# Ledger of designs, part 197: peptides against a protein of PDB entry 4GXB

Target 1, 277 residues: chain A of PDB entry 4GXB
Amino acid sequence: VPTEEVSLEVLLSNGQKVLVNVLTSDQTEDVLEAVAAKLDLPDDLIGYFSLFLVREKEDGAFSFVRKLQEFELPYVSVTSLRSQEYKIVLRKSYWDSAYDDDVMENRVGLNLLYAQTVSDIERGWILVTKEQHRQLKSLQEKVSKKEFLRLAQTLRHYGYLRFDACVADFPEKDCPVVVSAGNSELSLQLRLPGQQLREGSFRVTRMRCWRVTSSVPLPSGSTSSPGRGRGEVRLELAFEYLMSKDRLQWVTITSPQAIMMSICLQSMVDELMVKKS

## One batch from the design tools (peptide; made by RFdiffusion4, then SolubleMPNN)

Design b2_p27_8_s4 (from b2_p27_8, 9 letters changed)
Fold by OpenDDE base, seed 1:
Structure b2_p27_8_s4 (fold): chain B 277 residues (1-277), chain A 27 residues (1-27)
Amino acid sequence: as target 1 above (277 residues)
Amino acid sequence: SEEEELKRRREEHEKALELFKELLKLL
């Protein structure tokens, strides 16, 4: 792609559009800096955020595809997909809520965290009781952003990224699950007909290893699931988990977001290493 | 140690991520 100046749209979690003028050859960090400058986010807070490639669903929800890598050219990455459904989103990129204290000290940082948190609650990524919802609404009406965040930090799955419904082989084969990543774990939620919600928590510290695999289903004459075009790549995330003493078990998640899940795992491990060093 | 095990896991994850990065470069 020839180097030229272009206008690039970057979305916040709440759908707010940030337009930046960049070069087609600008790498991820260059674009991130441009977005930060446009928002008046200070340089020392840029590292708490990342750019993500997402697919916007019909209902306006975001399906995270991947975190844009350092070597990527965001303009090229999004435009090469030749679909308006794909967007670039700015989101916080750390897991430990303790880092919120650094970010929320700044007005712009506070606003970004607030907007993201409101959106995550509205999307059902953060789980709230009826009473908690009432309290949150009250704080939102008062525009008390700091107090809102403090309450939100206590909520179940605060800071988690929720994935699209997919399939796992845990607790049994072909289980429909909703996977969420956060707090150094993968949460697998399962609801079977007539049963209560079951949750499996898989801490990254107990994952011995993990891998992402891609396969092209053979044209088996069997019922192509509606919507899988001939040759659609199947992605799986598999991890070997320490279930108990000396008992390792493989868990496999079949999801088009397997890559994003693996990126989350890597990111959580990296953050843990930084905190322990 | 727990730290050593975590480091090992990190290295395994990094290898997987590197392979993914290489794949992205080909696309």
Scores: peptide ipSAE 0.076, ipTM 0.702, DockQ to the pose 0.329; fails the geometry check
Fold by OpenDDE base, seed 3:
Structure b2_p27_8_s4 (fold): chain B 277 residues (1-277), chain A 27 residues (1-27)
Amino acid sequence: as target 1 above (277 residues)
Amino acid sequence: SEEEELKRRREEHEKALELFKELLKLL
């Protein structure tokens, strides 16, 4: 693509649009810096955020495709898909809520975390009781952003990224599940007919290894998985998990977001390594 | 140790990421 100046739209989690002027040849970090400058986010806080490629669903929800990699050209990455459904979103890119303290000290950082958290609650990514929801709404009405975040930090799946419904082979073959990544784990939630909600928690520290695979099933005789049609590329995330002492078991998730799940796993591992170094 | 195991995992992830990056460049 020829190098030229373009206007690029980057969304916040709440759908707020940030327009930045960048070069088509600008890499991910260059665009991120431009967005930070536009928002008046200080340089020392840029590293707490990342740009994500997402698909906006009909209901306005975001399906995360991947974190934009350092070598990518965000303008090219989003426009090459030739669909207005694809957007670039700014989101925090750390997992430990302790890092919120650093970000919240800045007005812009606070606003970004607040907007993201409100959106995550509204989308059901953060799980709340009726009473908690009432308390959150009260704080929101008072525009008490810090108190709102402090309460939110105590909620189930705070800081998690929720994926679209997909299929796993745990606890049984072809189980419909909702996967969420956060708190150094993959949470697999399922509700079988007539049963209570069940959750499998898979800590990254107990994963011996993981892999992403792709295949193209034959159109005829193939089963369709959620999020894909017949003959479309099938992505799987498989990880080998230490279920108990000296007992390793493979768990496989079939999802078009397998790559994003993999990115999350690596990101969580990297963060843990930083903390332990 | 836990730290040694995390280090091993990180190394594996880094290798996977490098392969992924190379694949994306080819597209």
Scores: peptide ipSAE 0.054, ipTM 0.682, DockQ to the pose 0.261; fails the geometry check
Fold by OpenDDE base, seed 2:
Structure b2_p27_8_s4 (fold): chain B 277 residues (1-277), chain A 27 residues (1-27)
Amino acid sequence: as target 1 above (277 residues)
Amino acid sequence: SEEEELKRRREEHEKALELFKELLKLL
């Protein structure tokens, strides 16, 4: 692609638009730096955030496709899809809430975390009770961002990414599940017929390995699940999990977001390694 | 050790990432 100056739109979690002037040849880090500069985010805080390719759903929610890789050209990556539903989003890229302390020391960092957290609660990514919701709303009305975040940090699935509804083979074949990644785990929420909501927690520290596979569905006379067109690539994330001592079991998640899930797993492992070094 | 296991996982992930990068280059 010829080098040209272009205007690129990057969204925050709340849908706020950040326009940056970049070169078509600018890589992910270059664009991230441009966004940071536009927001007046200090250089030492840039590393706490990443750019993500997302698909904007009809309700305005984001379906995460992948973290933009270091070698990617964000302008090219998003425009090559030739669909306005694809966006680039800035989001925090760490898992341990302890790192919030570093980010919150700066006004811009605080604002970014606050906006993201508000959005995550509104989208149901962070789970809240009625009472907690009331408390959060009160703090929001007071614009007490630090106190809001401190309360939010105690909430279930704070810092998690919630994926679109998908299918897993655990605990049974073809179980509809909602997967969330955070706190060094994959959380699988499911409701089986006639049963209560169940959550399975799969800690990355107990995953021996994982893989992403892609397949093209064969023309089978079986009704494809609603939403999977003929010829769509089927993605699966499979991980081998230590269920108990000397008991390994494969768990397979079928999802268009399998790649993003694997990126999350890698990121969580990387962070754990940093913390232990 | 736990550290060694994490290191092993990192190495496996890096390999997977390289494959993914190659795939992206083909797109």
Scores: peptide ipSAE 0.061, ipTM 0.692, DockQ to the pose 0.279
Fold by OpenDDE base, seed 5:
Structure b2_p27_8_s4 (fold): chain B 277 residues (1-277), chain A 27 residues (1-27)
Amino acid sequence: as target 1 above (277 residues)
Amino acid sequence: SEEEELKRRREEHEKALELFKELLKLL
């Protein structure tokens, strides 16, 4: 692609558009810096955020595809998909809510976290009770962003990424689940027939290993999930989990977002390593 | 130790990520 100046749209979590002038040859960090500059985000806070490739659904919800890699050219990465559904989104890229304190000290950082949190609640990524929702709405009406965030930090799945509904082999084969990543875990929510909602928590510290695999499904006439055409690559995330003392069990998640899940796992491990060092 | 295990996982994952990056360059 010839190097030229282009206008690139980057979205915030709430769908707010940030237009930046960049070169087509600018790498991920260059674009991130441009976005930061446009928002007047201080340089020392840039590292708390990342650019993500997402697919925007009809309802405006984001399906995360991947974190843009350092070597990628964001303009090329998004435009090469030749679909307007794909967007670049700015989002915080740390897991420990303690880092919110650093970001919240800055007005722009505060606004970014606030917008993200509001969006995550609206999308149902953060789980709230009726009373909590009332309290949050009250704070939102008062535009008390700091207090809003402080309350939000106490909520279930605060800071988690919620994935699209997918399938796992746990606890049963072909079990429909909703996976969320956060707080150094994968949360698998499922509802089996005749049962209440259940959650499986899989801490990364108890994962011996994980892998992403790709396979081409055999042309089976009957079992083609209506949405997967012949020849579509199936992605799976499998991890070996320490269920109990000396008991390892493989868990496999079948999802188009398996890569993104693995990126999250790595990011969680990396953050844990930083804390221990 | 837990730390050593995390380090091992990190190293393994970094290798996997590098491979992934290389694959992405080929696409």
Scores: peptide ipSAE 0.060, ipTM 0.696, DockQ to the pose 0.281

## One batch from the design tools (peptide; made by RFdiffusion4, then SolubleMPNN)

Design b2_p28_1_s1 (from b2_p28_1, 17 letters changed)
Fold by OpenDDE base, seed 3:
Structure b2_p28_1_s1 (fold): chain B 277 residues (1-277), chain A 28 residues (1-28)
Amino acid sequence: as target 1 above (277 residues)
Amino acid sequence: GAERLVEEVRRLNEELEKKRSKFEEVFS
């Protein structure tokens, strides 16, 4: 792609559009810096955010595809897909809510976290009771962003990234599950008819290994990944988990978002390593 | 296409393996 100046649209979690003028040759960090500048986000806070490639669903929700890597050219990455459904989204890229304190010190950082959190609640990524929802709405009406975030930080799955419904072989084969990544774990939620919500929590520290696999099933063959047509690439995330002392078990998630799940796992591991060092 | 995705998966797995080894060293 020839180097030229272009207008690139980057969305916030709430769908707010940020237009930045960048070069087609600008890498992910360059674009991120441009977005930060447009938002008046200080340079020292840029590292708390990342650019993600997402697919916007019909209902306006975002299905996260992957984090844009450092070597990528965001303009090329999004436009090469030749579909208006694909967007670039700015989102916080850390997991430990303790880092919110650093970001919240700045007005722009606070606004970004607030907008993201509101969106996550509205989309059901953060799990709330009726009473909690009432409290959150009250704080939202008062535009008390700090208090809103402090309350939100106590909520179940705060800071988690929720994936589209998919299939896992846990607890049984071909179980429909909702996977969420956060707090150094993968949460697999299952609700069967007439049953209570069941959750499997898989801590990354107990994962001995994980991998993504891809396959191209025959059109006349068996099931593809949920949400993908037959004959399309089927993606799976498999991890070997320490269920108990000296007992390892493989868990496999079949999802078009398997790559994003693996990116989340790695990101959580990286953050843990930083804390440990 | 499919080939690109397969290659991406391969690369990702290789990177993950390297990082996993480092993780185990740090948390051992």
Scores: peptide ipSAE 0.021, ipTM 0.620, DockQ to the pose 0.479; fails the geometry check
Fold by OpenDDE base, seed 4:
Structure b2_p28_1_s1 (fold): chain B 277 residues (1-277), chain A 28 residues (1-28)
Amino acid sequence: as target 1 above (277 residues)
Amino acid sequence: GAERLVEEVRRLNEELEKKRSKFEEVFS
């Protein structure tokens, strides 16, 4: 791709558009710095955020595809997909809420976390009770961003990334689940007909290993999951989990977002290693 | 295309394997 100056749109979690002038040859960090500059985010806080490739759904929800890597050219990465549904999103890239303290000390950082958190609640990524919802709305009306975040930090699935509905072989074969990644775990939420909501929590520290696999279903396979055309690549995330003492079990998630899930797992592991080392 | 995705998955798995080994050493 020839090097030229272009206007690139980067979205915040709430859909707010940030337009930056960059070169087509600018790498992820260059674009991130441009976005930070546009937002007046200080340099020392840039590392707390990352750029993600997402697909915007008809309802405006974001389906996370992957984190943009350092060597990537964001303009090329998004435009090469030849679909306006694909967007670049700025989001915090750490898991431990303790790091919020560093980010919240800056006005822009605070605003970014606030906007993200509000959006995550509105999208149902963060789970709230009726009472908590009332309290959050009150704080939002008062525009008390710090207090809002402090309350939000106590909420279930705060800081989690929620994936599109998919299929897992847990607790049984072909179970429809909603997977969320956060707090050093994968949460698999399941609601079977006539049953209460069930959650499987899989801590990364109890995962012996994981892998992503890709396969092309055979045309004769009736297992066309709704939304997958014949011949589409099937992605799976499989992890071996320590269920109990000396009992390992494989869990497999079938999802187009299997790659993103694996990125989240690795990111959580990396963060844990940084804390321990 | 499918081929590109397969290659991406392969590369990712290789990277994950390397990092996972380090993780096991620290957290096992």
Scores: peptide ipSAE 0.019, ipTM 0.571, DockQ to the pose 0.485; fails the geometry check
Fold by OpenDDE base, seed 5:
Order: structure tokens, then sequence, then C-alpha cells
Structure b2_p28_1_s1 (fold): chain B 277 residues (1-277), chain A 28 residues (1-28)
């Protein structure tokens, strides 16, 4: 792609558009810096955020595809997909809510966290009771962003990334699940017929290993899930988990977001390593 | 498209394996 100046749209979590003038040859960090500058985010806070490639659904929800890598050219990465559904989103990239304290000291950082949190609640990524929802609405009406965040930090799945509904082989084969990543775990939510919502928590510290696998389904006429076109690559995330003392079990998640899940796992591990060192 | 994705997955797994090894050393 020839080096040209282009206007690139980057979305915030709430769908707010940030337009930046960048070069087509600008790498991820360059674009991130441009976005930060446009937002008046201080340089020392840039590291708390990352650019993500997402697919915008019809309802405006974001399906996270992957984190943009350092060597990528965001303009090329998004435009090469030749679909207007794909967007670049700015989101916080840390997991420990303690880092919110650093970010929210700045007005822009506070606004970003607030917008993200509001969006996550509205999308059902953060789980709230009726009473909590009332309290949050009251704080929104008062425009008390700090208090809003403090309350939100106590909520279930705060800071988690929620994935699209997918399939896992746990607790049984072909179980429909909703996977969320956060707090150094993968949460698998399952609702079986006639049963209450169940959650499996898989801590990354108890994962001996994980891998992403890709396979091309055999064109067997019978197993064509109606939504998967011929020749689509099936992605799976498999991890070996220490269920109990000396009991390892493989858990496999079948999802087109398996790559993103693995990125989240790695990111959580990296953060844990930083804290321990 | 499929080949590219397979390659990306392979690369990712290699990176993950390297990092996982380091993680196990620190947390073991």
Amino acid sequence: as target 1 above (277 residues)
Amino acid sequence: GAERLVEEVRRLNEELEKKRSKFEEVFS
C-alpha cells in the first residue's frame, strides 16, 4: 500500500468516533499515540490502552476479533477486510482494577474508563442486580464518574471481556456457553434446560498449558452447522486444567474468537508475571 | 485466507508456549 495520509476512524467503547490523520504506514503504536493526542490523553497513560480489531454487530455490539499487534498497520488491517463491519476500538488493556486508580486521576482517563464501563454494563458484560442498576443510574444522572466507577469495580465481571456465545466440551460435550475473560480467569457461563445459570471458573494459574487449534471441517453433508459456510476454518481453544490435586483435564472451547481468548490468556499471564517480579 | 489463519495460529501457539514456559518457572 502506498504511503498516504488518511483519516482513520477509531471508536471508543461507547461508539464515539475519534478521527485521526495518520499515514497508511503508521504502526499500531503510532496510531495509538495519534488517538491519545486527539483525546488529550497524557503520554504516561497510553500504555494502559490498546487498539482492538472488532466486528460491529447489527445491534451495535462489538465482537472482539483480536488485539492489534505492534507490527501491524491499523489502516491496512481494518481496510483489508473489505467490510464496514470491522472497526478499530480503543479499550483499556489491563486486568487489575487497581490500575484504574492511575488512569482515573486524569480527566481523559476517567472519561475513557467511564465510557467503557457504561458500555459494558449496557451490553451485559458486567453483571448487575436490579438494585445495583438503580444505583448506577442515579450516579449517571449525577454525572459522578468516579463514584460510578468505584461502584462498578465491585460488580461481577467488572473488567471482563465477554465473547460471543460459543460451544465447549465442559461440563458436557457440545455445551452452549458464554465465555468471559478477566481477573486472571476464563468464566464459562452455562444455562442448561430447566437449570439455573452455572458458572465455571478457570484460573489461568491452574492451566498447565493452552493452545489454539485450527481445522477445516470435512464437507460431510450432515454436520454442516447452518451458520458455517463451506470451507470455514474452525478454531478451538484447548487448555489443560488442574481440576484437583493430580487431576488434569482438557477443556476445549470452540469459537471463532479462540485467538482473542488466547490473547487474553497471555495478557493476563503477562500481568501476573509483572506483579510477581 | 485459511492458510493465513493457520499460520497465524501456529505462530501464536509458538509464542504462547515460550511465554508459558517462563510463567511456569515463575509460578511453580
Scores: peptide ipSAE 0.020, ipTM 0.585, DockQ to the pose 0.482; fails the geometry check
Fold by OpenDDE base, seed 2:
Structure b2_p28_1_s1 (fold): chain B 277 residues (1-277), chain A 28 residues (1-28)
Amino acid sequence: as target 1 above (277 residues)
Amino acid sequence: GAERLVEEVRRLNEELEKKRSKFEEVFS
């Protein structure tokens, strides 16, 4: 692609548009710096955020596809998909809420975290009780961003990334689940017929290994699930989990977001390593 | 296409394996 100056749209979690002028040859970090400059985010806080490729759903929600890699050219990466559904999103890229303290010291950082958190609550990524919701709304009305975040930090699945509904083989084969990644775990939520909502927590520290696999479904005549075109690659995330002492079990998640899930796992592991160092 | 995705997955798995090995060393 020839080097040209282009306007690139980057979205915040709430859908706010940030337009930046970049070169088509600018790498992910260059674009991130441009976005930071546009937002007046200081350089020392840039590292707390990343650019993600997402697919915008009909309802405006984002389905995270992957984190943009350092060598990528964001303009090319998004435009090459030739679909307006794909967007680039700026989001915080750490898991431990303790790092919020660093980001919140800056007005722009605070605003970014606030906007993201509001959006995550509205989308149901962060789980709230009725009373908590009332409290959050009150704080939002007062525009008390710091207090809002402090309350939000105590909420279930704060800082988690929620994935689209998918299928897992745990606790039973072909279970519909909603997977969320955060707090050094994968949370699998499911509601079986006639049963209460169940959640399985899988801590990354108890994962011996994980892998992503891709397969092309053979045209088996019978299971025409209407939505999967015959040519769609099936992605799976499988991890070997220490269920109990000396008991390892494989758990497999079938999801188009398997790659993103694996990226999250690695990111959580990396952060844990930094903390131990 | 599908081939590119397969290659991406392969590369990712290789990187993950390397990092996981380091993780096990640190957290073992």
Scores: peptide ipSAE 0.020, ipTM 0.591, DockQ to the pose 0.472; fails the geometry check

Design b2_p28_1_s2 (from b2_p28_1, 17 letters changed)
Fold by OpenDDE base, seed 1:
Structure b2_p28_1_s2 (fold): chain B 277 residues (1-277), chain A 28 residues (1-28)
Amino acid sequence: as target 1 above (277 residues)
Amino acid sequence: GAERLVQEVEELNAELEKKRSLWEEVFA
């Protein structure tokens, strides 16, 4: 691609648009720096955020596809998909809420975390009770961003990424589940007919290994799932989990977001390793 | 296309394999 100056749109979690002028040859870090500069985010806080490729759904929700890698050219990565549904999103890229303290010291950092948290609550990624919702709304009306975040940090699935509904082979084969990643775990939520919502917690520290697999479904006549055209790749995330003492079991999640799930797992492990050092 | 996605998955798995030793330290 010839090196040209272009306008690139980057979205915040709340859908706010940030337009930056970049070169088509600018790498992910260059674009991230441009976004930070546009927002007046200090250089020392840039490392707390990353650029993600997402697919915007009809309802405006974001389906996370992957984190943009350092060697990528964000302009090329998004435009090569030839669909307006794909967007670049800025989001915090750490898991431990303790790092919020560093980011919240800056006005811009505080605003970014606040906007993200509000969006995550509105989208149901963070789980709230009726009473908690009332408290959050009161703080939002007062525009008390710090207090809002402090309360939000105590909420279930704060800091988690929620994935689209998918299928797992746990606890039984072909179980519909909602997967969320955060706090060094994968949370699998399921509701079986006539049963209460159940949650399975899979801690990354008990995952011996994981892998992403891809398969091309054979044109078997009957499994025309509406929308899987000829040649759609089926993605699965499989991890080997220590269920009990000396008992390892494979768990497999079938999801188009299997790659993103694996990226989250890697990122959580990397953060844990940094803390141990 | 499908081929690119397969390649991306393979590359990701290769990276995961390289880091497995580090994760074993966490597992342990």
Scores: peptide ipSAE 0.026, ipTM 0.514, DockQ to the pose 0.616
Fold by OpenDDE base, seed 3:
Structure b2_p28_1_s2 (fold): chain B 277 residues (1-277), chain A 28 residues (1-28)
Amino acid sequence: as target 1 above (277 residues)
Amino acid sequence: GAERLVQEVEELNAELEKKRSLWEEVFA
C-alpha cells in the first residue's frame, strides 16, 4: 500500500468517534499515539490502552474480533475487510483494577475509564443488581466519575470482556454459554431450562495449556449448526484445566471469537507474569 | 478467506506455545 496520509476513525467503547490523521504505513503503536494525542492522553498512560478490531452489530454492540498487533497497519487492517461493520476501538488493555488508580489520576484517563464502564454496564457486560443500578445512575446523573468507578470496581465482571453467545462442551456437550474474560479467568455462564443461571469459573492459573483450532465443515450437510453457511471456518478454543488434584480435563468452546478469547488468555497470563517478576 | 484464518490460528498457536513453556515452568 502506498504511503499516504489518511483520516482514520477510532471509536471509544461508547461509540464516540476519534478522527486521527495518520499514514497508511503507520503501525498500531503509531496510530495509538495519534489517538492519545488527539485525546490529550499523557504518554505514560498510552500503555494502558490498546486498539481492537471489532465488528459493530446492528444494535450498535461490538463483537471483538482481535487485538491489533504491533506490526499491523490499522488502516489497512480495517479497510481490507471491505465492510463498514468493522471498526477500530480504543479500550483499556489491563485486567487488574489496581491499574485504574494510575489511569484515574489523569482527567483524560478518568474519562476513558468512565466511558468504558458506563458502556459495559449498558451492554450488560458488568452485572448489576437493581439497587446497584440505582446507585450507579445517581452517580452518573451527578457526573461523579471517580465515585462511579469506585462503585463499579466492586461489581461482578467489572473489567471483563463479554463475548457473543456461543457453545461449549461444559458442563455438557453443546451447551449454550456466554463467555466472559477477566480477573484472570474465563467465566462461562449458562442457563439450562428451568434452572438458575450457573457460572463456571476457569482460572488461568489452573489452565495447563490452551489452543485455538480451526476446522472446515465437511460439505456433507449433516453437522451444519443452524446459521453457519457451507464453507465457514469453525473456530474452537480448547484448554486443559486442572479440575482437581491430578485431574486434568479439556474444555472446548466453539466460537467465532476463539482467537479473541485466546488473546485475552495470553494477555491475562502476561499480566500475571509481570506481577510475579 | 478460510486459508488466512487457518494461518492466523497457526501463527497464534505458535506464539502461544512459546509463552506456555515459560508459564509451565512457573506453574510447575
Scores: peptide ipSAE 0.022, ipTM 0.584, DockQ to the pose 0.498
Fold by OpenDDE base, seed 5:
Structure b2_p28_1_s2 (fold): chain B 277 residues (1-277), chain A 28 residues (1-28)
Amino acid sequence: as target 1 above (277 residues)
Amino acid sequence: GAERLVQEVEELNAELEKKRSLWEEVFA
């Protein structure tokens, strides 16, 4: 691709558009710096955020595809998909809420975290009770962003990334689940017939290993799951989990977001390693 | 399309394997 100056749209979590002038040859970090400059985000806070490739759903929700890698060219990565549904999103790129303190000290950082948190609540990624919702609404009306975030930090699945509904082989085969990644875990939410909503917590510290697998489904006659065209690659995330003392079990999640899930796992592990050093 | 994705997954798994080895040393 010839090097040209282009206007690139980067979205915030709330859908706010940030237009940046970049080169088609600019790498992920270059684009991130351009976005930071446009937002007046200080250089020392850039590392707390990353660019993600997402698919915008009809309802405006974001389905996270992957984190843009350092060597990628964001303009090329998004345009090569030849669909306007794909967007680049700026989001915080850490898991421990303690790092919010560093980001919140800056007005722009505070605004970014606030916008993300509001969006995550509205999308149901963060779980809230009726009372908590009332409190959050009151704080939002007062534009008390710091207080809003402090309350939000106490909420279930704060800081989690929620994935689209998918399938797992746990606790039963072909079980529909909603997976969320955060706080050094994968949370699997499920509702079995006649049962209440259940959540399985899989801590990364108890995962001995994980992998993403790809397979091409054999054209079996009638059971083309609606939406999987013939020849679509099936992605799975499998991890070996320490269920109890000396009992390892494989858990497999079938999801088109398996890659993103694995990126989240690695990111959580990396952050834990930094904390132990 | 499909072949590229498979390759990308394989590359990702290779990177993850290297990192997991280091992780096991820290968390074992």
Scores: peptide ipSAE 0.026, ipTM 0.507, DockQ to the pose 0.474
Fold by OpenDDE base, seed 4:
Structure b2_p28_1_s2 (fold): chain B 277 residues (1-277), chain A 28 residues (1-28)
Amino acid sequence: as target 1 above (277 residues)
Amino acid sequence: GAERLVQEVEELNAELEKKRSLWEEVFA
């Protein structure tokens, strides 16, 4: 792609559009800086956020595809997909809520976290009780953003990224699950027939290893799940987990978002390593 | 298309493999 000045749209978690003028040759960091400048986010807070490639679903929800890498050209990355459903989203890129304190000290940072948190609650990514919802609504009406976030930080799955419904081989083969990544874990939520909602917690510290695999489904006539287009690559995330003392077990998640899941795992591990250094 | 995705997965796995060694050292 020739180097040209272009207008690039970057979305916030709540769908707010930020238009930035960038070069087609600008790398991820350049675009991120442009977005930060447009929002008046201080330079020292830029590192708390990242650009993500997402697919906007029909209901307006975002399916996270991957984090844009440093060497990528965001304009090219999104436009090369030749579909308007793909968007670039700005989101916080840390897991420990303690870092919220740094971001919240700035008005713009506070607003970004607030908008993201509101959106995550509305999307059902953060789980709330009826009473908590009432309290949050009251705080939202008062526009008490700091208090809102403080309450939100105590909620189940605060700071988690929720993935689209997919399939895992745990606890049984071909189990429908909803995977969420956060707090140094993968949470697998499932409801087996006749059973209550269950959640499996897989802490990254108990993962010996993980990998993403890709396979091209053989045109076997019978097993095309109706939602998979002909010829779509099947992605799987497999991780070896310490289930109990001296017992390792492989868990495999089949999901188009397997790459994003692996990125989340790596990101959580990286953050933990930084904290321990 | 499909080929690009496969390549991305391969690159990702290669990068992850390098990091796994570090992870195992820290958390083994």
Scores: peptide ipSAE 0.023, ipTM 0.550, DockQ to the pose 0.532; fails the geometry check

